Peptides against a protein of PDB entry 3NZW. Designs and how they scored, part 28

Target 1, 212 residues: chain A of PDB entry 3NZW
Amino acid sequence: TTTLAFRFQGGIIVAVDSRATAGNWVASQTVKKVIEINPFLLGTMAGGAADCQFWETWLGSQCRLHELREKERISVAAASKILSNLVYQYKGAGLSMGTMICGYTRKEGPTIYYVDSDGTRLKGDIFCVGSGQTFAYGVLDSNYKWDLSVEDALYLGKRSILAAAHRDAYSGGSVNLYHVTEDGWIYHGNHDVGELFWKVKEEEGSFNNVIG
Target 2, 222 residues: chain B of PDB entry 3NZW
Amino acid sequence: QFNPYGDNGGTILGIAGEDFAVLAGDTRNITDYSINSRYEPKVFDCGDNIVMSANGFAADGDALVKRFKNSVKWYHFDHNDKKLSINSAARNIQHLLYGKRFFPYYVHTIIAGLDEDGKGAVYSFDPVGSYEREQCRAGGAAASLIMPFLDNQVNFKNQYEPGTNGKVKKPLKYLSVEEVIKLVRDSFTSATERHIQVGDGLEILIVTKDGVRKEFYELKRD

## One batch from the design tools (peptide; aimed at target 2 Y5)

Design b2_p15_6_s3 (made by RFdiffusion4, then SolubleMPNN; from b2_p15_6, 11 letters changed)
Fold by OpenDDE base, seed 4:
Structure b2_p15_6_s3 (fold): chain B 212 residues (1-212), chain C 222 residues (1-222), chain A 15 residues (1-15)
Amino acid sequence: as target 1 above (212 residues)
Amino acid sequence: as target 2 above (222 residues)
Amino acid sequence: SALDAVREALKAKFA
């Protein structure tokens, strides 16, 4: 798995691969590693697919209950804290989760929290999470600027996942791409890694380790 | 050391069509190298036009199917005989599986039916309840032999339009029920030749708007 | 852990 999220002047970019594995077996190429918690809040999944899918869906229910009770959308800080508190209660039980909770509230602005099954909760501007994270960071860190256009930021997210899909055997399938703004998240499509690789290679003159 | 799990072998396969879905399974039940039964059905009609199979350890599979059937019954009691939708069934099964997260059911679960728009639907589950809606899925002993074949023949993976030099993928299209049944039969006959835990018989459940029908085919009895 | 061994045996999906 490779997931990433980063803040920039235009909000948040979230990009993820879609491969799931069971050892050496490719279990799926079409896994939705972004969980749409609500129209303004995204969760990403890395680690145990069931652990992430179950608890982030549960988190969505808790966020909805918050809205019903408080008559206000939940903050990204509060949503991530609910998840963090839950996984901390299960510490040592063997949950495997590496998640990012991404959203945009008027109070907080664009906000990303990393939450894992060890009980770590971190606020930050850039995170890559999964077996391919180091490959994604290599591209992302080399090209990241706060002042990226929305188009360039979307491309950078997509391109970073592509690099990880190329080098990490446990990442691949497709890139799912999201842009998060104050008005909510926008889905920017599913990009098959096979087609995307050749397109990027041709347009950039990159990936010269592969003969066309 | 005590192993709480057995492995009863077998293989299951789901394929969604446009207005139908198919869930198939062989009828062989084994333990180690011994055939326990040549005809032990493992695909079940659960009501509300939902078919289900949980393949792996048969005791766990049977327990899970019984729990789901009971869940359907209670859903009717609580919701004035409302039909359980396939997406709601999938969510329910996730909770059944994940409720045993720390002592899982040793099964690969597949359900098939129609969605609320009348389109064919197949959902697959891992042992702990991660689930996905797919056009096709193989599970069980010979899943590794069948799944790549389904990728090629249902999802047209690695197929391109002639004369495009690999630039244009073969377009996705729904398969007819007859085409799906052919693929299922070819999958199981091929799997039987290469895997000792697959054989004896093939039972296919076909879900349409008119209900569930069953077909049976003989497999090799070696 | 015993749980990890069970996960490996169960072929649970990792993302």
Scores: peptide ipSAE 0.392, ipTM 0.822, DockQ to the pose 0.310; fails the geometry check
OpenDDE base, seeds 1, 2, 3, 5: peptide ipSAE 0.385, 0.391, 0.387, 0.391; ipTM 0.813, 0.825, 0.823, 0.820; seeds 1, 2, 3, 5 fail the geometry check

Design b2_p15_6_s4 (made by RFdiffusion4, then SolubleMPNN; from b2_p15_6, 7 letters changed)
Fold by OpenDDE base, seed 2:
Structure b2_p15_6_s4 (fold): chain B 212 residues (1-212), chain C 222 residues (1-222), chain A 15 residues (1-15)
Amino acid sequence: as target 1 above (212 residues)
Amino acid sequence: as target 2 above (222 residues)
Amino acid sequence: SLLEAVQKALEEKFA
């Protein structure tokens, strides 16, 4: 798995691969590793697919309950805290989760929290999470700027996942791409890695380790 | 070393069509190298046009299916005989599976039916309740033999239009029920040839708007 | 432990 999220002048970019594995077996190439909690809040999944899917869906329910009770959207801080508190209660039980809670509230603006099954909760501007995270960081860190245009930021997110899909055996399938703004998240499509690879190679003159 | 799980072998396969879905399974039940039964159905009509199979350790599979059937029953009681949608069924099954997260059902679960738009739907589950809607999925002993075949023949992976120099992919299209049945039969006959835990019989449940139909085919008994 | 035995047997999906 490779997931990433970063803040920039235009909001948040979230990009994820779609491969799931069971050992050496490619279990799926079409996993939805982004959970749409509400129109302004996303969760990403890395680690155990069931753990992430179950608890982030549960988190969605908790977020909705908050809205009903408080008549206000939950903050990204509060949403991520709910999840972190939950996983901390299961510490040592064997949950495997590496998640990013990404969203926008008027109070916080664009916000990213990293939450994992060890109980770590971190606020930050840039995170890559999963077995391919180091490959994604290699591209992302080399090209990241706060002042990226939306177009360039989207491309950078997509390109970073592509790099990870290329080098990490546990990442691949497709890139799912999101842009989070003041108006909520926008889905920017599913990009098959096979097609995307050749397109990027041709346009950039990159990936020269592969002969066309 | 203590192992709380058995393995009863077998293989299951789901394929979604445009306005139908199929869920198929062999009828062989084994323990180690011994055939317990040559006809032990493992694909079930659960009502509300939902078919289900949980393949792996049969005791766990049967328990899960029983619990789901009970869930359907109570859903009707609680919601004035409302039909359980396939997506809601999938969510319910996730909760059944994840409820045993720390002592899981040792099964690969597949359900098939029609979505609320009348389109074929197949959902597959890992042992702890991760689930996806897919066009096709193989589970069980010979899943590794069948799934690549389905990738090629259902999703047309690695197929290109002739004369395009590999630049144009074969377009995705729905398969007819007849085509799907052929693929299912070919899958299981092939799997039976190469896997000792698959054979004896093939039962296919076909879900349409008109209900659930069953078909049975003999497989090799060796 | 039971947990270790279960984990070793599980073919769970990893995202």
Scores: peptide ipSAE 0.396, ipTM 0.835, DockQ to the pose 0.300; fails the geometry check
OpenDDE base, seeds 1, 3, 4, 5: peptide ipSAE 0.369, 0.376, 0.379, 0.380; ipTM 0.817, 0.829, 0.828, 0.826; seeds 1, 3, 4, 5 fail the geometry check

Design b2_p15_7 (made by RFdiffusion4)
Pose (drawn by RFdiffusion4):
Structure b2_p15_7 (pose): chain A 212 residues (1-212), chain B 222 residues (1-222), chain P 15 residues (1-15)
Amino acid sequence: as target 1 above (212 residues)
Amino acid sequence: as target 2 above (222 residues)
Amino acid sequence: YYDYVKAKTEEAMAE
């Protein structure tokens, strides 16, 4: 698994791979590691497939309940805390999740929270989570500028996940892109590494190792 | 010490067609190197046009299928006999499985039917509720032998248009019920050849808008 | 129990 989300001039970019594993067994190449909590809230998934899916789906129900009660969209900070506090209640029971809650509110602007099963909760501009996180950091950190165009930022996030899908035996499948503005999240497609790799290699001239 | 789990072998397979779906499984039940039964059904019609199989530790698989069948019964009781759609059944199974997160049903579960558009549908589950909708899935002992074959023959993976210099991928034309039954039978004869826990019989449940049909085929008994 | 189930699954898939 490799997931990343970063803030920049044009909002937030979220990118994830789609590989699921059972050890060295590739269980699936087509899993959705991003959950659309609501039109302005996204959650990313890494770790235990069931823990992430179950608790993030539950988080969506909790956020919806807040809107009905308060007649107002839930903040990113509060939404990430609901998950953070829930996971904290289970500390020591073996839950396994590296998560990112990304969204936009007039009150907070573009906002990213890293939340994991250890109970750690961190607000930040850049996060890479999962077994492939360091591979994504390597490409993302060395090309990141606050002033990236929406187009360039979307590409960097995509390229970073691709770098992780190449080097991390436990990451791969396809790349799912998202862009977050004050009008909500915009899905930017599912890019199969099976074709995305060769295309990027030719157009970019990178991945100079692998023989084509 | 006491081990609450055992391994009863068996292999299951699910393929979704345009307007049908199939869920197949060998009828052999095993413990270690012995055969408990050569015919012990492992794929079930649970009503509302849903078939399911929970494969791994059989006691857990039976408890789960029994609990799900009862769930469909109560769904009718509580919702004015409304039909439980396959997507709804999948989310329901997720909660049943995750409900035992800290003492799991040790099973790999697949269900099949039609979605609300009448299209074929297959869902497979992790032991603790992780699930996804798919075109096909192999589960159980020979899953590692069969899933690669299905990626090739069902989803045409690694296959290209001849003479296109590997540029044009083989189109994803869709399989008929006849072509699917062939892939299923071949899959199980192959699995019976290479995996000692697979054999004796093969039972397929076919699901269409007209309901659930069953077909049975013998397998090698060695 | 969950770790045991995960380890058994990984072992079965290694074969």

Design b2_p15_7_s1 (made by RFdiffusion4, then SolubleMPNN; from b2_p15_7, 11 letters changed)
Fold by OpenDDE base, seed 3:
Structure b2_p15_7_s1 (fold): chain B 212 residues (1-212), chain C 222 residues (1-222), chain A 15 residues (1-15)
Amino acid sequence: as target 1 above (212 residues)
Amino acid sequence: as target 2 above (222 residues)
Amino acid sequence: ARAFVAAAIEAQFAK
C-alpha cells in the first residue's frame, strides 16, 4: 500500500494505490483505500484491510452522529481524535492501521492528521503511509512546494503514488486521486497504473529502467 | 498447541452479469486427504435474492451463513419485511465477520445478487470482514488457479484488440448467463483436475430478477 | 486476510 496526503496553497491532495495483498497473493487490484466520510472529510487506509475499512466506516458513523448532536460538522481534529482514541483502546490487540484523516472545516481550514494503531496521532502538512511510503516520499519531497498549482499538485500526488507502485511490490493497481478544498473533496479519477506508467514515461522521459 | 480450525477444502466462484449473478461451489467436503462427503452443498439461498457461500472451515462457514440468514430474518422483523439490499447485506456480513476479529471465521465469503438497480453484484470478504464489490471472485482451495483465469476471461485482462500493437485493450462487456455458466464449468472442471480438494459435484446458483435458480453438474469423483 | 500493506508506518517519523 501507498497512501499520501499533503497540504498546499490550493488545499489538500490525497492519492492512494488500490492493491490489496495476502502475503504474496494479490487479493485485489481495485480496492478503495479512501473512505469518503462526508463531503469535507476523507480517511485513508493502510495496514489491515478489515481493520481500516471497519473502523473508518465506524468513524464515519461517529462523525455523522456528531453532526446530528452538535448541528455542526465535526472538526478534523475531533474526527481524528475519535479514531485515535478507539485504536488506543485496542492497543496490543493486534490492529494494524495507518490512516490519514484529511478534511476541511471553516475553523481549521485544510487539515491532515495521521493516526495509526500504535496510538500515534500527528498533525502535519505531508504524510506518506504504507509499505511504499518511502518511494512516494522520494518523489513528493523532491517536487513539493507550498505554492504548487492545483494541477501540479494533483499530478505530483499521482506521480508519487506511481513511483511507489513501480517499486513497491505491495502497491499497484491504480491511483485514486482527490483534491480537498473549502467546498469539499473532489474525486479526480481512477488512474490505472499500467496505462499511467507508460504515459508518464513517455511524457517525462522517466522510468528509464524499463525499456519500452 | 490447540488449533481450533480445520480445512474442509472446496472452491467457490462468483460472477456478476448485467442483470444476473452467479455463485457456484463444488460439493466436495474433505479433511486432510479424506473425502467426508461428495455432496455437501456450500452455496445457499439466504432469501431476498441473496446467495451466500463461506468457504474454508466448514463449521465456521455454516455458522456464518446461519447467522446471516438469521440476520435477514430479523431485518424483516425490524423493518416491515423490507427487502435486504445486497449492499446492506454486505455491510451486515462485515459486522458478523469483524465481530470475531480476534477469533476469526476461517472462511472466504462471497455473496451474489442484484443491486438496487437490478445489476448483478458479487461481494467478497476476507476472514475478518474487509469486503469489496467485484465482477468476479474465486475463493477456497483452488482460488489461486481460477482467479487468474477469471481476470482474463471476465475482465479481459491482458487482452488487446488485434492489430493495435497492444495499445488498445479489449473492451469490457457483460457476459451472458450462458457464457458465465460455461466459464464456471470450465473453471471447476479445470480446478478439479489439478486440486485434490475440489471435485465430485458443482452446484451453481443463478440469481435473476425472477429469483434463484440452481443447476448441478457432476465433477470428477477421484 | 487482505492487507493494504503498511510496513514501516512509523519510519516516516524517524526521518
Scores: peptide ipSAE 0.039, ipTM 0.797, DockQ to the pose 0.042
OpenDDE base, seeds 1, 2, 4, 5: peptide ipSAE 0.029, 0.100, 0.028, 0.105; ipTM 0.779, 0.816, 0.792, 0.811; seeds 1, 2, 4, 5 fail the geometry check

Design b2_p15_7_s2 (made by RFdiffusion4, then SolubleMPNN; from b2_p15_7, 9 letters changed)
Fold by OpenDDE base, seed 4:
Structure b2_p15_7_s2 (fold): chain B 212 residues (1-212), chain C 222 residues (1-222), chain A 15 residues (1-15)
Amino acid sequence: as target 1 above (212 residues)
Amino acid sequence: as target 2 above (222 residues)
Amino acid sequence: YREFVEKKLEEKFAK
């Protein structure tokens, strides 16, 4: 798995691969590793697919209950804290989760929290999570600027996942791409790695370790 | 060390069509290298036009299917005999599976039916309840033999239009019931040849708007 | 059964 999220002047970019594995077996090439918690919040999935899918869906329910009770959208901080508190209760039980909770509220602005099954909860501007995270960081860190245009930011997210898909055997399939703004998340498509790789290679003149 | 899990072998396969879905399974039940039964059905009509199979450890599979059937019954009691949709069934099964997260059902679960738009639907589950809607999925002992074949023949992976130098992919299209049945039969006959835990019989449940139909075919009895 | 399950199902869980 390779997931990433980063803040920039235009909000948040979230990009993830779609490969699921069980050992050496490719279980799926089409896994949805972004869980749409609600129209304003995204959760990413790394680690155990069931753990992330189950608890982030549960999180969605908790967020909805918050809205019903408080008559206001839940903050990203509060949403991530709910999840963090939950997984902390299971600490040592064997949950496997590496998640990012991403959203944009008026009071917080664009916000990303990293939450994992070890009980870690971190707010930050840039996170890459998964077995391919270091590959993604290599591209992302080298090109990241706060002042990126939305277009450039989307491309950078996509390109970083592509790099990870290329080098990490456990990442691949496709890139799912999201842009998060104050008005909510916008899905920017599913990009098959097989096609995307050759396109990027041709356009950039990159990936020269592979003969075209 | 005591092992609470068994492995009863077998293989299951789901394929969704445009207005139908198919869930098939062999009827062989084994323990180690011994055949317990040559006809033990493992694909079940659960009502509300939902068919289900949980393949792996048969005791766990039977328990899970029984729990789901009971869930359907209670859904009717609680919601004025409302039909359980396939997507809701999938969510329910996730909870059944994840409820045993720390002592999982040792099964690969597939359900098939029609979605609320009348389109064929197949959902597959890992042992702890991760699920995905797919056009096709193989599970069980010979899944690794069948799934690549389905990738190629259902989803047309690695197929291109002739004369395009690999630039144009073969377009996706729905398969007819007849085509799907052919693929299912070829899948299981082939798997039977190469896997000792697959064989004896093939039972296919076909879900349409008119209900569930069953077909049976003999497989090798070796 | 935690340790047993983790070992037994290591390659059965999707990740």
Scores: peptide ipSAE 0.271, ipTM 0.816, DockQ to the pose 0.238
OpenDDE base, seeds 1, 2, 3, 5: peptide ipSAE 0.246, 0.260, 0.253, 0.265; ipTM 0.803, 0.807, 0.820, 0.803; seeds 2, 5 fail the geometry check

Design b2_p15_7_s3 (made by RFdiffusion4, then SolubleMPNN; from b2_p15_7, 10 letters changed)
Fold by OpenDDE base, seed 2:
Structure b2_p15_7_s3 (fold): chain B 212 residues (1-212), chain C 222 residues (1-222), chain A 15 residues (1-15)
Amino acid sequence: as target 1 above (212 residues)
Amino acid sequence: as target 2 above (222 residues)
Amino acid sequence: ARAAVAAAIEAAFAA
């Protein structure tokens, strides 16, 4: 798995691959590793597919309950804290989760929290999470600027996941791409890695380790 | 040392069509190298036009199916006989599976039916309840033999239009029920040839708006 | 038994 999220002048970019594995077996090429909690809040999944899918769906329910009780959307800080508190209760039980909670509230602005099954909760501007995270960081860190245009930021997110899909055997399938703004998240499509690779290679003149 | 799990072999396969879905399974049940039964159905009509199979350790599979059937019953009691939708069924099964997260049901689960728009739907689950809606899925002993075949023949992976120099992919299209049945039969006959835990019989449940139909075909018995 | 349970969990999909 490779997931990433970063803040920039235009909000948040979230990009993820879609491969699931069981050992050497490719279990799926079409997994939805972004969970849409509400129109302003996203969760990403890395680690155990069931652990992430189950508890982030549960988190969605908790966030909705907050809205019903408090008559306002939950903050990204509070949402991520709910999840971190939950996984901490299971500490030592064997949950496997590497998640990012990404969203926008008027109070916080665009916000990213990293939450994992060790109980770690971190706020930050840039995170890559999963077995391919270091490959993604290689591209992302090399090209990241706060002042990226939305177009360039979207491409950078997509391109970083592509790099990870190329080098990480456990990442692949497709890139799912999101842009989060004050108005909520916008889905920017599913990009098959097989097609995307050749397109990028041709347009950039990159990936010259592969003969076309 | 004691192992709480067994392995009863077998293979299951689901394929969604445009306005139908199929869920098929062989009828062989084994322990180690011994055939326990040549006809032990493992694909079940659970009501509300939902068919289900949980393949792997049969004791766990039967328990899971029984619990789900009971869940359907109570859903009707609690919600004035409302039909359980396939997506709601999938969520319910996730909770059944994840409820045993720390002592999992040792099974691969597939359900099939129609979504609320009348389109064919197949949902597949890992042992602890992650799930995904897909056009097709193979599970069980010969899943690794069948799934690549389905990738190629249902989703047309690695197929391109002739004369396009690999630039134009073969377009996706729904398969007819007849075409799907052919693929299912070819899948299981092929799997039977190469896997000792698959064989004897093939039972196919076909879900349409008119209900669930069953078909049976002989497989090799060696 | 614990090893068997671990194996069952290992059969779960990883993202």
Scores: peptide ipSAE 0.406, ipTM 0.848, DockQ to the pose 0.201; fails the geometry check
OpenDDE base, seeds 1, 3, 4, 5: peptide ipSAE 0.394, 0.398, 0.406, 0.399; ipTM 0.834, 0.844, 0.843, 0.843; seeds 1, 3, 4, 5 fail the geometry check

Design b2_p15_7_s4 (made by RFdiffusion4, then SolubleMPNN; from b2_p15_7, 10 letters changed)
Fold by OpenDDE base, seed 2:
Structure b2_p15_7_s4 (fold): chain B 212 residues (1-212), chain C 222 residues (1-222), chain A 15 residues (1-15)
Amino acid sequence: as target 1 above (212 residues)
Amino acid sequence: as target 2 above (222 residues)
Amino acid sequence: ARAFVAAALEAAFAA
């Protein structure tokens, strides 16, 4: 798995691959590793697919309850804290989760929290999470700027996941791409790695380790 | 050391069509190298036009199916006989599976039916309840033999239009029920040839708006 | 028992 999220002048970019594995077996090439918690919040999945899917869906329910009780949307900080508190209760039980909770509230602005099954909760501007995270960081860190245009930011997210899909055997399938603004998240499509690779190679003159 | 799990072999697969869905399974039940039964159905009509199979450890599979059937019953009691939708069924099954997260049901679960728009739907689950809607899925002993075949023949993976120099993929299209049945039969006959835990009989449940139909075919008995 | 449960969990999908 490779997931990433980063803040920039235009909000948040979230990009993920779609491969799931069971050992050496490719279980799926089409996994939805972004959970749409609500129109304003996204959760990403790395680790145990069931652990992430189950508890992030549960988180969505908790966020909805907050909205009903408090008559306002939950903050990204509070949403991520709910999840962090939950997984901490299971500490030592063997949950496997590496997640990012991404959203944009008026109070907080664009916000990303990393939450994992160890109980770690971190706020930050850039996170890559999963077995391919180091490959993604290599591209992302080399090209990241706060002042990226939305178009360039979207491409950078997509391109970083592509790099990870190329080098990490546990990542692949397709790139799912999101842009998060104050108005909510916008889905920017599913990009098959097989097609995307050749397109990028041709347009950039990159990936010269592969003979076309 | 006591092993709480067994392995009863077998294989299942689901394929969604445009206005139908198919869930098929062989009828062989084994323990180690011994055939326990040549006809032990493992694909079930659960009501509300939902068919289900949980393949792997039969004791766990049967328990899960029974619990789901009971869930359907109580859903009707609690919600004035409302039909359980396939997506809601999938969510319910996730909770059944994840409820045993720390002592999982040792099964690969597939359900099939029609979504609320009348389109064929197949949902597959891992042992602890992650699930995904897909056009096709194989599970069980010979899943590794069948799934690549389905990738190629249902989703047309690695196929391109002739004369395009590999630039145009074969377009996706729904398969007819007859075509799907052919693929199912070819899948299981091939799997039977190469896997000792698959064989004896093939039972196919076809879900349409008119209900669930069953078909049976003989497989090799060796 | 834990070892066998672990084996069952190895069949779970990893994302």
Scores: peptide ipSAE 0.423, ipTM 0.849, DockQ to the pose 0.235; fails the geometry check
OpenDDE base, seeds 1, 3, 4, 5: peptide ipSAE 0.417, 0.421, 0.419, 0.417; ipTM 0.838, 0.850, 0.844, 0.844; seeds 1, 3, 4, 5 fail the geometry check

Design b2_p15_8 (made by RFdiffusion4)
Pose (drawn by RFdiffusion4):
Structure b2_p15_8 (pose): chain A 212 residues (1-212), chain B 222 residues (1-222), chain P 15 residues (1-15)
Amino acid sequence: as target 1 above (212 residues)
Amino acid sequence: as target 2 above (222 residues)
Amino acid sequence: SSPPPNPPTPPFSTS
């Protein structure tokens, strides 16, 4: 698994791979590691497939309950805390999740929270989570500028997940892109590494190792 | 010490067609190197046009299928006999499985039917509730032998248009019920050849808008 | 056979 989310001039970019594993067995190449909590809230998934899916789906129900009660969209900070506090209650029971809660509110602007099963909760501009996180950090950190165009930022996030899908035996499948503005999240497609790799290699001239 | 889990072998397979779906499984049940039964059904019609199989530790698989069938019964009781759609059944199974997160049903579960548009549907589950909708899925002992074959023959992976210099992928035309039954039977004869826990018989459940049909085929008994 | 142990918490990188 490789997931990233970063803030920039144009909002937030979220990118994830779609590989699921059972050890060295590739369980699936078509899993959704991003959950759409609501029109302005996204959650990313890494770790235990069931823990992430179950608790993040549950988080969505908790966020919706907040909107019915308070007649207002839940903040990114509060939404990430609900998950953070829930996971903390289970500390020591073996839950396994590296998560990112990304969204936009007039009150907070573009906002990113890293939340994991250790109970760690961090607000930040850039996060890469998962077994392939360092591979994504290598490409993303060396090309990141606050002033990236929406187009360039979307590409960097995509390119970063691609770098991880190439080097990390436990990451791959396809790349799912998202862009977050004050009007909510915008889905930017599912890009199969099976074609995305060769296309990027030709057009970019990178991945100069692998023989084509 | 006491081990609450055992392995009863078996292999299951699910393929979704445009307007049908199939869930197949060998009828052999094993413990270690012995055969408990050459015919012990492992794929079940749970009503509302849903078939399911929970393969791995059989006691757990039976308890789960029994609990789900009772769930469909109560769904009707509590919701004015409304039909449980396959997507709803999948989320329901997720909660049943995750409910035992800390003492799991040791099974790999697959269900099949039609979605609300009448299209074929297959769902497969992780032991603790992780699930996804798919075109096909192999589960159980021979899953590692069969899933690669299905990626190739069902979803045409790694196959290209001849003479296109590997530039044009083989189109994703869709399989008929006849072509699917062939792939299923071939899959199980192959699995019976290479995996000692697969054999004796093959039972397929076909699901259409008209309901659930069953077909049975003998397999090598060695 | 029995279920494998739960995986550790995934690592992360940040700037």

